# Peptides against a protein of PDB entry 3T6J, part 8

Target 1, 375 residues: chain A of PDB entry 3T6J
Amino acid sequence: PIVESYIGFIESYRDPFGSRGEFEGFVAVVNKAMSAKFERLVASAEQLLKELPWPPTFEKDKFLTPDFTSLDVLTFAGSGIPAGINIPNYDDLRQTEGFKNVSLGNVLAVAYATQREKLTFLEEDDKDLYILWKGPSFDVQVGLHELLGHGSGKLFVQDEKGAFNFDQETVINPETGEQIQSWYRSGETWDSKFSTIASSYEECRAESVGLYLCLHPQVLEIFGFEGADAEDVIYVNWLNMVRAGLLALEFYTPEAFNWRQAHMQARFVILRVLLEAGEGLVTITPTTGSDGRPDARVRLDRSKIRSVGKPALERFLRRLQVLKSTGDVAGGRALYEGYATVTDAPPECFLTLRDTVLLRKESRKLIVQPNTRLE
Target 2, 372 residues: chain A of PDB entry 3T6J as posed
Amino acid sequence: PIVESYIGFIESYRDPFGSRGEFEGFVAVVNKAMSAKFERLVASAEQLLKELPWPPTFEKDKFLTPDFTSLDVLTFAGSGIPAGINIPNYDDLRQTEGFKNVSLGNVLAVAYREKLTFLEEDDKDLYILWKGPSFDVQVGLHALLGHGSGKLFVQDEKGAFNFDQETVINPETGEQIQSWYRSGETWDSKFSTIASSYEECRAESVGLYLCLHPQVLEIFGFEGADAEDVIYVNWLNMVRAGLLALEFYTPEAFNWRQAHMQARFVILRVLLEAGEGLVTITPTTGSDGRPDARVRLDRSKIRSVGKPALERFLRRLQVLKSTGDVAGGRALYEGYATVTDAPPECFLTLRDTVLLRKESRKLIVQPNTRLE

## One batch from the design tools (peptide; made by RFdiffusion4, then SolubleMPNN)

Design b1_p8_4_s3 (from b1_p8_4, 4 letters changed)
Fold by OpenDDE base, seed 5:
Structure b1_p8_4_s3 (fold): chain B 375 residues (1-375), chain A 8 residues (1-8)
Amino acid sequence: as target 1 above (375 residues)
Amino acid sequence: SFERYPLA
């Protein structure tokens, strides 16, 4: 088997400032079959990048073909095991030197092991479909998230010599219609500038890219889905995201007004965006469980994903990218923290829903290291 | 990175 390993101060999610890496390491085996799908995605990446909702001037000047591999993890040392990885975490290096993507396939598989009877917050009619397509939809989402999420977008930079990596006279901010008024100065990075919101903001952008691009037939074809299956994968992917946004409330600490997990905060933000879109796209309904205690149901109208969801996500995703590219921390923080705010305001009453989420919380799953054997 | 079920 082909063995890959990673070790070092890599992920910075535990640093409130997003700068200091946590020491972690893993050993994994390449899954050749799953890697083939990601290779096809890489082959289409340059074209798919053009489908993102920002002008080419806000995209990387030159496409650098990344590596993308599916891995089955044998050993992982760290505080948390991801489902996918895009490295390096330095945006400046991603833009100039390229990047590597991995999907931790067997980690995703563990996430699939949810029993139907324990599946919370879904309508009964959605449960079987969700169980069937959760895995495949995760593959799509992770692939898009890593490759075209984290792998997309340009940072406007003025270097130490005063030179810009963009034409100040011709590049227009699509949100304002004006010339670019802010950028990253020498020594400023994404993490240093956006600081406490950088990680979650970037995860939100990447997750949004996944949802947005999974609507493209070419993407579904790459992953081997056609016709009704493709539509089901799309539906389940979006359904999973809105459900995750509800589940995310577990990771909010009301007393401290803070989030404890960047990805879950990101998913809550996306839920808020899709709820704001209205028109019956997403509905969260408090219910009473069979045990007589509070419960809830998330409903996603499949027929409104493209007509309502996509335009809402497009506008939001473009705003995320524009604010990121221009280094507009004030605007970015205002936008992101606005959607990340958790209150008990009607109609959603998110703090009340949080109590329901906590009440319905499952026991923590244990990931167990497998044994290897020579044959 | 992408994480669905973070360790609490």
Scores: peptide ipSAE 0.066, ipTM 0.818, DockQ to the pose 0.474
Fold by OpenDDE base, seed 1:
Structure b1_p8_4_s3 (fold): chain B 375 residues (1-375), chain A 8 residues (1-8)
Amino acid sequence: as target 1 above (375 residues)
Amino acid sequence: SFERYPLA
């Protein structure tokens, strides 16, 4: 088998300021079959990057072909096992040297292993589709999230010599219609500027890229989905995201007004964006469970994903990128923290919903090292 | 990175 590994201070999710890496490491075996799909995605990456809702001036100047591999993890040492990885976590290196993506395939398998009777917060008519397509939709989402999410966008920088990596006279901010008014100075990084929101903000951008680009027929074709199957994968991917936004409330601590997990905060933000879009796209309905206790249902109107969801996500995703590129911390924080705010304001009453989420919380799944043998 | 189910 082909073995891959990494070790070191890599992910900064446990740093409140999003800067200091946690020491972790893994040993994994390459899944050749799934890796082939991701290789096809890589082959289309340069074209798909152009589908993102920002001008080329906000994208990397030069496309660098990344590596993408699906891995079955044998051993993982760390505080958590990711489903996908994009490294290095340094934007300057990503832009100048390139990056590598991995999908931890057997971790994804754990993620979608849920019994129908235990599946919470979905309408009954969605459960079978969800069970059928959650796994495949995860593959799509992870691939897009890593490769085209984390692997996209440009930071506007003035280097130590005073040179800009963009034309100040010609580059226009698509949100304001004006020239670029802010950038990263020498020594400033994404993490150093955006600090407490940097990790979650970036995850939100990456997740949004996944949802946005999964609507593209070429993406679904790469993963082997056509016709009704492709549409079902799209539907389930979006449905999973809005459900995840509700589930995310578990990781909010009201007393401290903080989030304990960057990805879940990101998913809540996306839920808020899609709720704000209105028009019946997303509905969260408090209900009463069979046990007489509070429950809830999330409904996504399939027919409104493209007409309502996509435009809302497009606008939001563009704003995320523009604020990131320009180093506009004030604007970025205002935008992101606005959507990340959890109150009990109607009609959503998110704090009340949080109580429901906690009430319906399932026992934690254990991830155990798989067995291997020579054949 | 991408994580669906953070460890408690």
Scores: peptide ipSAE 0.093, ipTM 0.827, DockQ to the pose 0.470
Fold by OpenDDE base, seed 3:
Structure b1_p8_4_s3 (fold): chain B 375 residues (1-375), chain A 8 residues (1-8)
Amino acid sequence: as target 1 above (375 residues)
Amino acid sequence: SFERYPLA
């Protein structure tokens, strides 16, 4: 078997300022079959990058072919086990030197163990479809999230010598129609500038890329889905995201006005974006459960994903990228914190919904590290 | 990184 490992100060999610890495490590075995799908995704990455909703001037100057491997993790030492990884975590290195992606396939497989009777917040008509396609849709989402999410976009930089990595005279900000007014100076990084929102903001961008690009027929084809199956995978991926946005409320602390998990905050933000789009795309309805206590249902209108959802996500995703590229912390914070704000304002009443989410909370899953052997 | 089920 092919064995992969890493060890060191890698992920900074536990740093409130997003800068200091947590010491972690893993040992894993390559899943050749799943890796083949991700290699096909890599082969299409240069073309798919062009489908993202920002001008080429906001994308990396030169495409650098990354590695992408599906791994079955044998041991993971750290505070949390991810479903996917994109490293290095430095944007400058990503755009100039390249990067590597991994999907922890057997971690994703744990999500398959959902019992229908315990599946919360979905319409009954969606439950079987959700159970059937949750796993496959995760593979798609993780692949896109890592490769084309974290692996996309350019930071505008002025180096220590005063040179710009973009043409100040010709590059136009697509949101303002004006020349670029801000950039990263020497020594400034994504994390150093955006600080407390950096991790969640980047995860939101990556998740949004996943939702946006999963609509592309070529993506579904790469993963082996066509026809009705492809449409179901798309639907379940989007449905999972809006459901996750509701579930995310568990990780909000009202008393401190803060989020305890970057990815869940990101998913809540996406939910807010899609709710704002209106037109019946997403509906969250408080209900009464069979036990007589509060419950809720999330509905996603499949027919409106492309007509309503995609344009809304496109605009939002472009704004995320433009603000990131230009180092516009004020604009970025205003945008992101606006969507990340949790109040009890009608019609959603998110603080009330949070109580419902907590009431319906499932027991925490335990991940047990496996062993393997040759046969 | 991508995390579906945060443990911490």
Scores: peptide ipSAE 0.105, ipTM 0.836, DockQ to the pose 0.483; fails the geometry check
Fold by OpenDDE base, seed 2:
Structure b1_p8_4_s3 (fold): chain B 375 residues (1-375), chain A 8 residues (1-8)
Amino acid sequence: as target 1 above (375 residues)
Amino acid sequence: SFERYPLA
């Protein structure tokens, strides 16, 4: 077997400022069969990057072909085990040197295990479809999230010699119609500049890329889905995201007005964006469970994903990227914190829904270290 | 990185 490992100060999710890495390490075995799917995605990456909703001037100047491997984890040391990894965690290095993507396949497989009777917040008619396509849709989302989410976009930089990595005279901000007015100076990074929102903001961008690009037929074809199956995978991927946005409320602390998990905050933000789109795209309905206690149902109108959801996500995702590229912390913070705010305002009443989420909280999943054997 | 749900 092919063994991969990494070790060091890598992920910064536990740092409130998103800068200091936590010591982490893993040992894993390459899954050749699953890696082949991601290799096909890599082969299409340069073309798929052009489908993202920003001008080429806001994308990498040169495409650098990354590695993408599916791994079965033997041991993982850290505060949390991810489903996917994109390294290095420095946007400047991603632009100039390239990056590597990893899917932790056996971690995803554990996450796929769902009992129908314990599946919360979905309508009964969606449960079987959700169970059937949760795994495949996760593979699509993780692949897009890592490769084309974290692996996309350009930071505008002025180096220590005063040189710009963009043409100041010709590059136009698509949101303002004006020339670029802000950028990263020498020594400034994404994390140092955006600080407390950097991790969650980037995860939100990556998740949004996944939702946006999963609508593209070429993406579904790469993963082996066509026709009705492709549409079901799309539906379940979007449904899972809006459900995750509701579940995310578990990780909000009202008394401190803070989030305790970057990915969950990101998913709540996406839920808010899709709710704001209106037109019946997403509906969250408080209900009463069979036990007589509060419950809720999330409904996604499949027929409105492309007509309502995609345009809303396109606009939002473009704004995320433009603000990131230009180093506009004030604009970025205003946008992101606006959607990340949790209140009890009607009609959603998110603080009340949070109580429901906590009441219906699922058992915490644990990953147990596997073993190997000789055959 | 991508974490679907916090495990720990």
Scores: peptide ipSAE 0.060, ipTM 0.807, DockQ to the pose 0.510

Design b1_p8_4_s4 (from b1_p8_4, 3 letters changed)
Fold by OpenDDE base, seed 1:
Structure b1_p8_4_s4 (fold): chain B 375 residues (1-375), chain A 8 residues (1-8)
Amino acid sequence: as target 1 above (375 residues)
Amino acid sequence: SVEVYPLA
């Protein structure tokens, strides 16, 4: 078998300021079959990057072909096991040297194992479809999230010598129609500038890229889905995201106005964006469970994903990228924290929904180190 | 990266 490993201070999710890495390590075995799909995605990456909703001037100047491998993790040392990884986490290195992507396939498989009777917050009519396509849709989402999410976009920088990595005279901010008015100075990084929101903001951007690009026919083709299956994968991917946004409330601490998990905060933000789009795209309905206690249902109108959802997400994603590229911390914080705010305001009443989420919370799954044999 | 949490 082909073995891959890494070790070091890699991920900064546990740092409130998003800067200091946590010591982490893994040993994994390459899954050749699943890696083939990601290789096809890499082969289309340069073209797919052009489909993202920002001008080429906000994308990397030169496309660098990354690696992407599906791995079955044998051992993982850290506070949490990811489903996918994009490294390095330094934007300058991503832009100039390249990056590597991995999908931890057997971690994803654990997430797929859900009993129908325990599946919360979905309409009955969606449960079977969700169970069937959760795995495949998650593969698509992780691939897009890592490769084209974390692997996309440019930071505007002025170096120590005063030189810019963009043409100040010709590059136009697509949101304002004006020239670029802010950038990263020498020594400034994404994490150093955006600090407390940096990790969650970036995860939100990456998740949004996944949702946005999964609508592209070429993406579904790469992963081997056609016709009705492709549409179902899209639907379940979006449904999973809006459901995750509701589940995310578990990780919000009202007393401290604090989010305890960057990815879940990001997913809540996306839920808020899609709810704001209106027009019946997403509906969260408080209900009463069979036990007589509070419950809830999330509904996503499939017919409105492209007509309502995509445009809303496009606008939001473009704003995320523009604010990131220009180092506009004030604008970025205002945007992101606005969507990340949890109140009990109607009609959603998110604090009340949080109580429902906590009430319906199931025991955490235990991930156990696997064993391997050569026969 | 993407972290997986119990979705059920």
Scores: peptide ipSAE 0.163, ipTM 0.847, DockQ to the pose 0.356
Fold by OpenDDE base, seed 2:
Structure b1_p8_4_s4 (fold): chain B 375 residues (1-375), chain A 8 residues (1-8)
Amino acid sequence: as target 1 above (375 residues)
Amino acid sequence: SVEVYPLA
């Protein structure tokens, strides 16, 4: 077997300022069969990058082919086990040197082990479909999230010699129609500028890329889905995201007006964006459970994903990228914190929904680290 | 990185 490992100060999610890495390490075995799907995705990456909703001037100047491997984790030392990884966590290095992606396949398998009777916040008619396609749809989402989410976009930089990595005279901001007015100076990084929102903002961008690009037929084909199956995978991927946005409320602390988990905050933001799109795309309905206690149902209108959802996500995702590229912290913070705010305002009454989420909270899932043997 | 749900 092929063994991969890494160790060091890698992930910064536990740092409120998003800069200091937690000491982490893992040992894993390469899953060759599962890696083949991601290799096909890598082969199409350069073309798929062009489908993202920003001008080429806001994308990397040169495409550098990354590695992408599926791994079965043997041991993991850290505060949390991810489903996927994109490294290095430095945008400048991603832009100039490239990056590596991994999917932790056996971690995903644990997440897919759900019992129908315990599945919360879905319509009964969606439960079987959700159970069937949650795993496959999440493989798609993770692949897109890592490779084309974290692996996409350009930061506008002025180096220590005063040179720009973009043409100031010709590059136009697609949101304003004007020339670029802000950029990263020498020594400034994504994390140093965006600080407390940097991690969650970037996760939100990456998740949005996943949702947006999973609508592309070529993506589904790469993962082996066609026809009705492809449409079901798309539906379940979007449904899972909006459900996750509701579940995310568990990780909000009202007393501190703070989020405790970057990915969950990101998923809540996406939920808010899709709710704002209106037109019946997403509906969250408070209900009463069989036990007589509060419950809720999330509904996603499949027929409106492309007509309502995609345009809303396109606009939002473009804004995220433009603000990131230009280092516009004020604009970025205003946008992101606006969607990340949790109140009890009607019609959603998110603080009340949070109580429902907490009431229906499932037991924490654990990953038992395995052994291997030769036979 | 992607986390399905926090496991810790």
Scores: peptide ipSAE 0.131, ipTM 0.830, DockQ to the pose 0.498
Fold by OpenDDE base, seed 3:
Structure b1_p8_4_s4 (fold): chain B 375 residues (1-375), chain A 8 residues (1-8)
Amino acid sequence: as target 1 above (375 residues)
Amino acid sequence: SVEVYPLA
């Protein structure tokens, strides 16, 4: 077996300022069969990067072929086990040296073990489809999130010698139509500038890339989905995201006006973006459960994903990238915190919905580390 | 990274 591991101060999610890493480590075995799909995705990465909704001037100057491997984790020491990893967590190194992606396949498998009767906030007609395709759709999402989410985009930098990594005279900001007016100075990083929103903002960008690119037929083909299956995978992936945005309210603390989980905050932001798109794309309806207590239903109109959802996500994703590239903290914070704000304003009444989410909360799952043997 | 939290 091929064994992979890492150890050290890797992830900074527990640092409110997004800078200090938590000490963690894992030992895993390569899943060759699943890794083959991600290898095909890597082979198409350079082409797929061009499908992202920003000019090439906002993308990496040179494509560096990354590694992507599916892993079955045997041992993980840390506060939480991720489904996927993109390292290193330094944008400058990602741009100049490259990066590595992993999918923790057996972690994903655990997430799929949901009983139909316990599945909350979905229409009955969607439950069977959701159960069937949750796993496969999440594989697609994780692959895109890591490789083309975290693995995409350029930071505009002025180095210690005063040189720019972009042409100030020719590069145009697609949002303003003007020349670039802000950038990262020497010693400034994504985390140092965007601080408290950096982690969640980046996760939101990566998740948005996943939703956006999963609409591309080539992506679905790489993962082995065609025809009706491909459309179902797309639908369930988007449905899972909007549902996750509702579930995310569990991780909001109203009294402190803060989020306790970066990924869940990101998913809530995406839900808000898709709700703002309107036109019946996403609907959240408060209901009464069979027990007589508050409940809710999330509905996603499949027929409006491409016509309404994609354009809305495109505009939002482009804004995220442009603000990130230019180091526009004021603009980025205004945009992101605007969508991340949780109030009880109608029609959504998110604080009220939060009470419903908490009421319907499932018991915390315990992850148990496995043994393995050679046979 | 993508963290999988219990999606109910």
Scores: peptide ipSAE 0.175, ipTM 0.856, DockQ to the pose 0.359; fails the geometry check
Fold by OpenDDE base, seed 5:
Structure b1_p8_4_s4 (fold): chain B 375 residues (1-375), chain A 8 residues (1-8)
Amino acid sequence: as target 1 above (375 residues)
Amino acid sequence: SVEVYPLA
């Protein structure tokens, strides 16, 4: 078998400033069969990048074909096991040297093994579709998230010699209509500038890319979905995201006004964006469970994903990218923290919903090392 | 990356 591993100070999610990596490592085996879909996605990556809602001037100047591999993890040493990985975590290196994407296939399989009777916060008429398509839709989401999410976008930089990596005279900010007025100076990085919001902000951008591009027929075709199946995969992917936004409340600490998980914070932000879009796209309804205790239901109107959801997400995603590219920390923080704020204000009453989420919390799944043998 | 497990 083909064995892959990495060891070192890699992921910075445990650093509140998003800079210091946690010492971690894994050993995994390549799943050749599952890697095939991701290779097809890689083959279309350059074209799909053009579908993202920002000008080419805000995209990387040179497309570097990345690796994308599905891995079955044998052992993982760290504080959290990801479903997917994009490395290195240095944007400059990703732009000049390339990057690698990994899907942890067996981790994905474990994560979505929930029984129907235990599936929370969904309407009964959605549960069967959700169970059927959550795996496939998540493969799509992870692929897009890693490859075209983390793998997209340009940072405007002035180097130590004063040279810019963009034409100051011709590049226009699509949000303002003006020339670029801010950028990263020598020694400044994404994490150093955006600090406490950097990790979650980037995850939000990547998740948004996934939702946005999963609407593209070519993406669905790459993953082997057509017709009604493709529409169901789209629906379940979006449904999973809005559900995740609700579940995310578990990882908010009201007393500290703090989020404890970057991806979940990102998912909550997306939920807020889609709720703001209105028009009946997303509805969260408090209910009473069979036990007489609080419950809730999330409803997504599939007929409004393209007409209401996509435009809302497009505008939001473009803003995320523009603020990131220009190093506009003030604007970025204002935007992101605005959507990440958790209050008990009506109509959503998120703090009350949080109590419901905690009440309905499932037992934590345990992942154990698999067995291997020679035959 | 997409985390499946919350960071401890």
Scores: peptide ipSAE 0.141, ipTM 0.838, DockQ to the pose 0.515

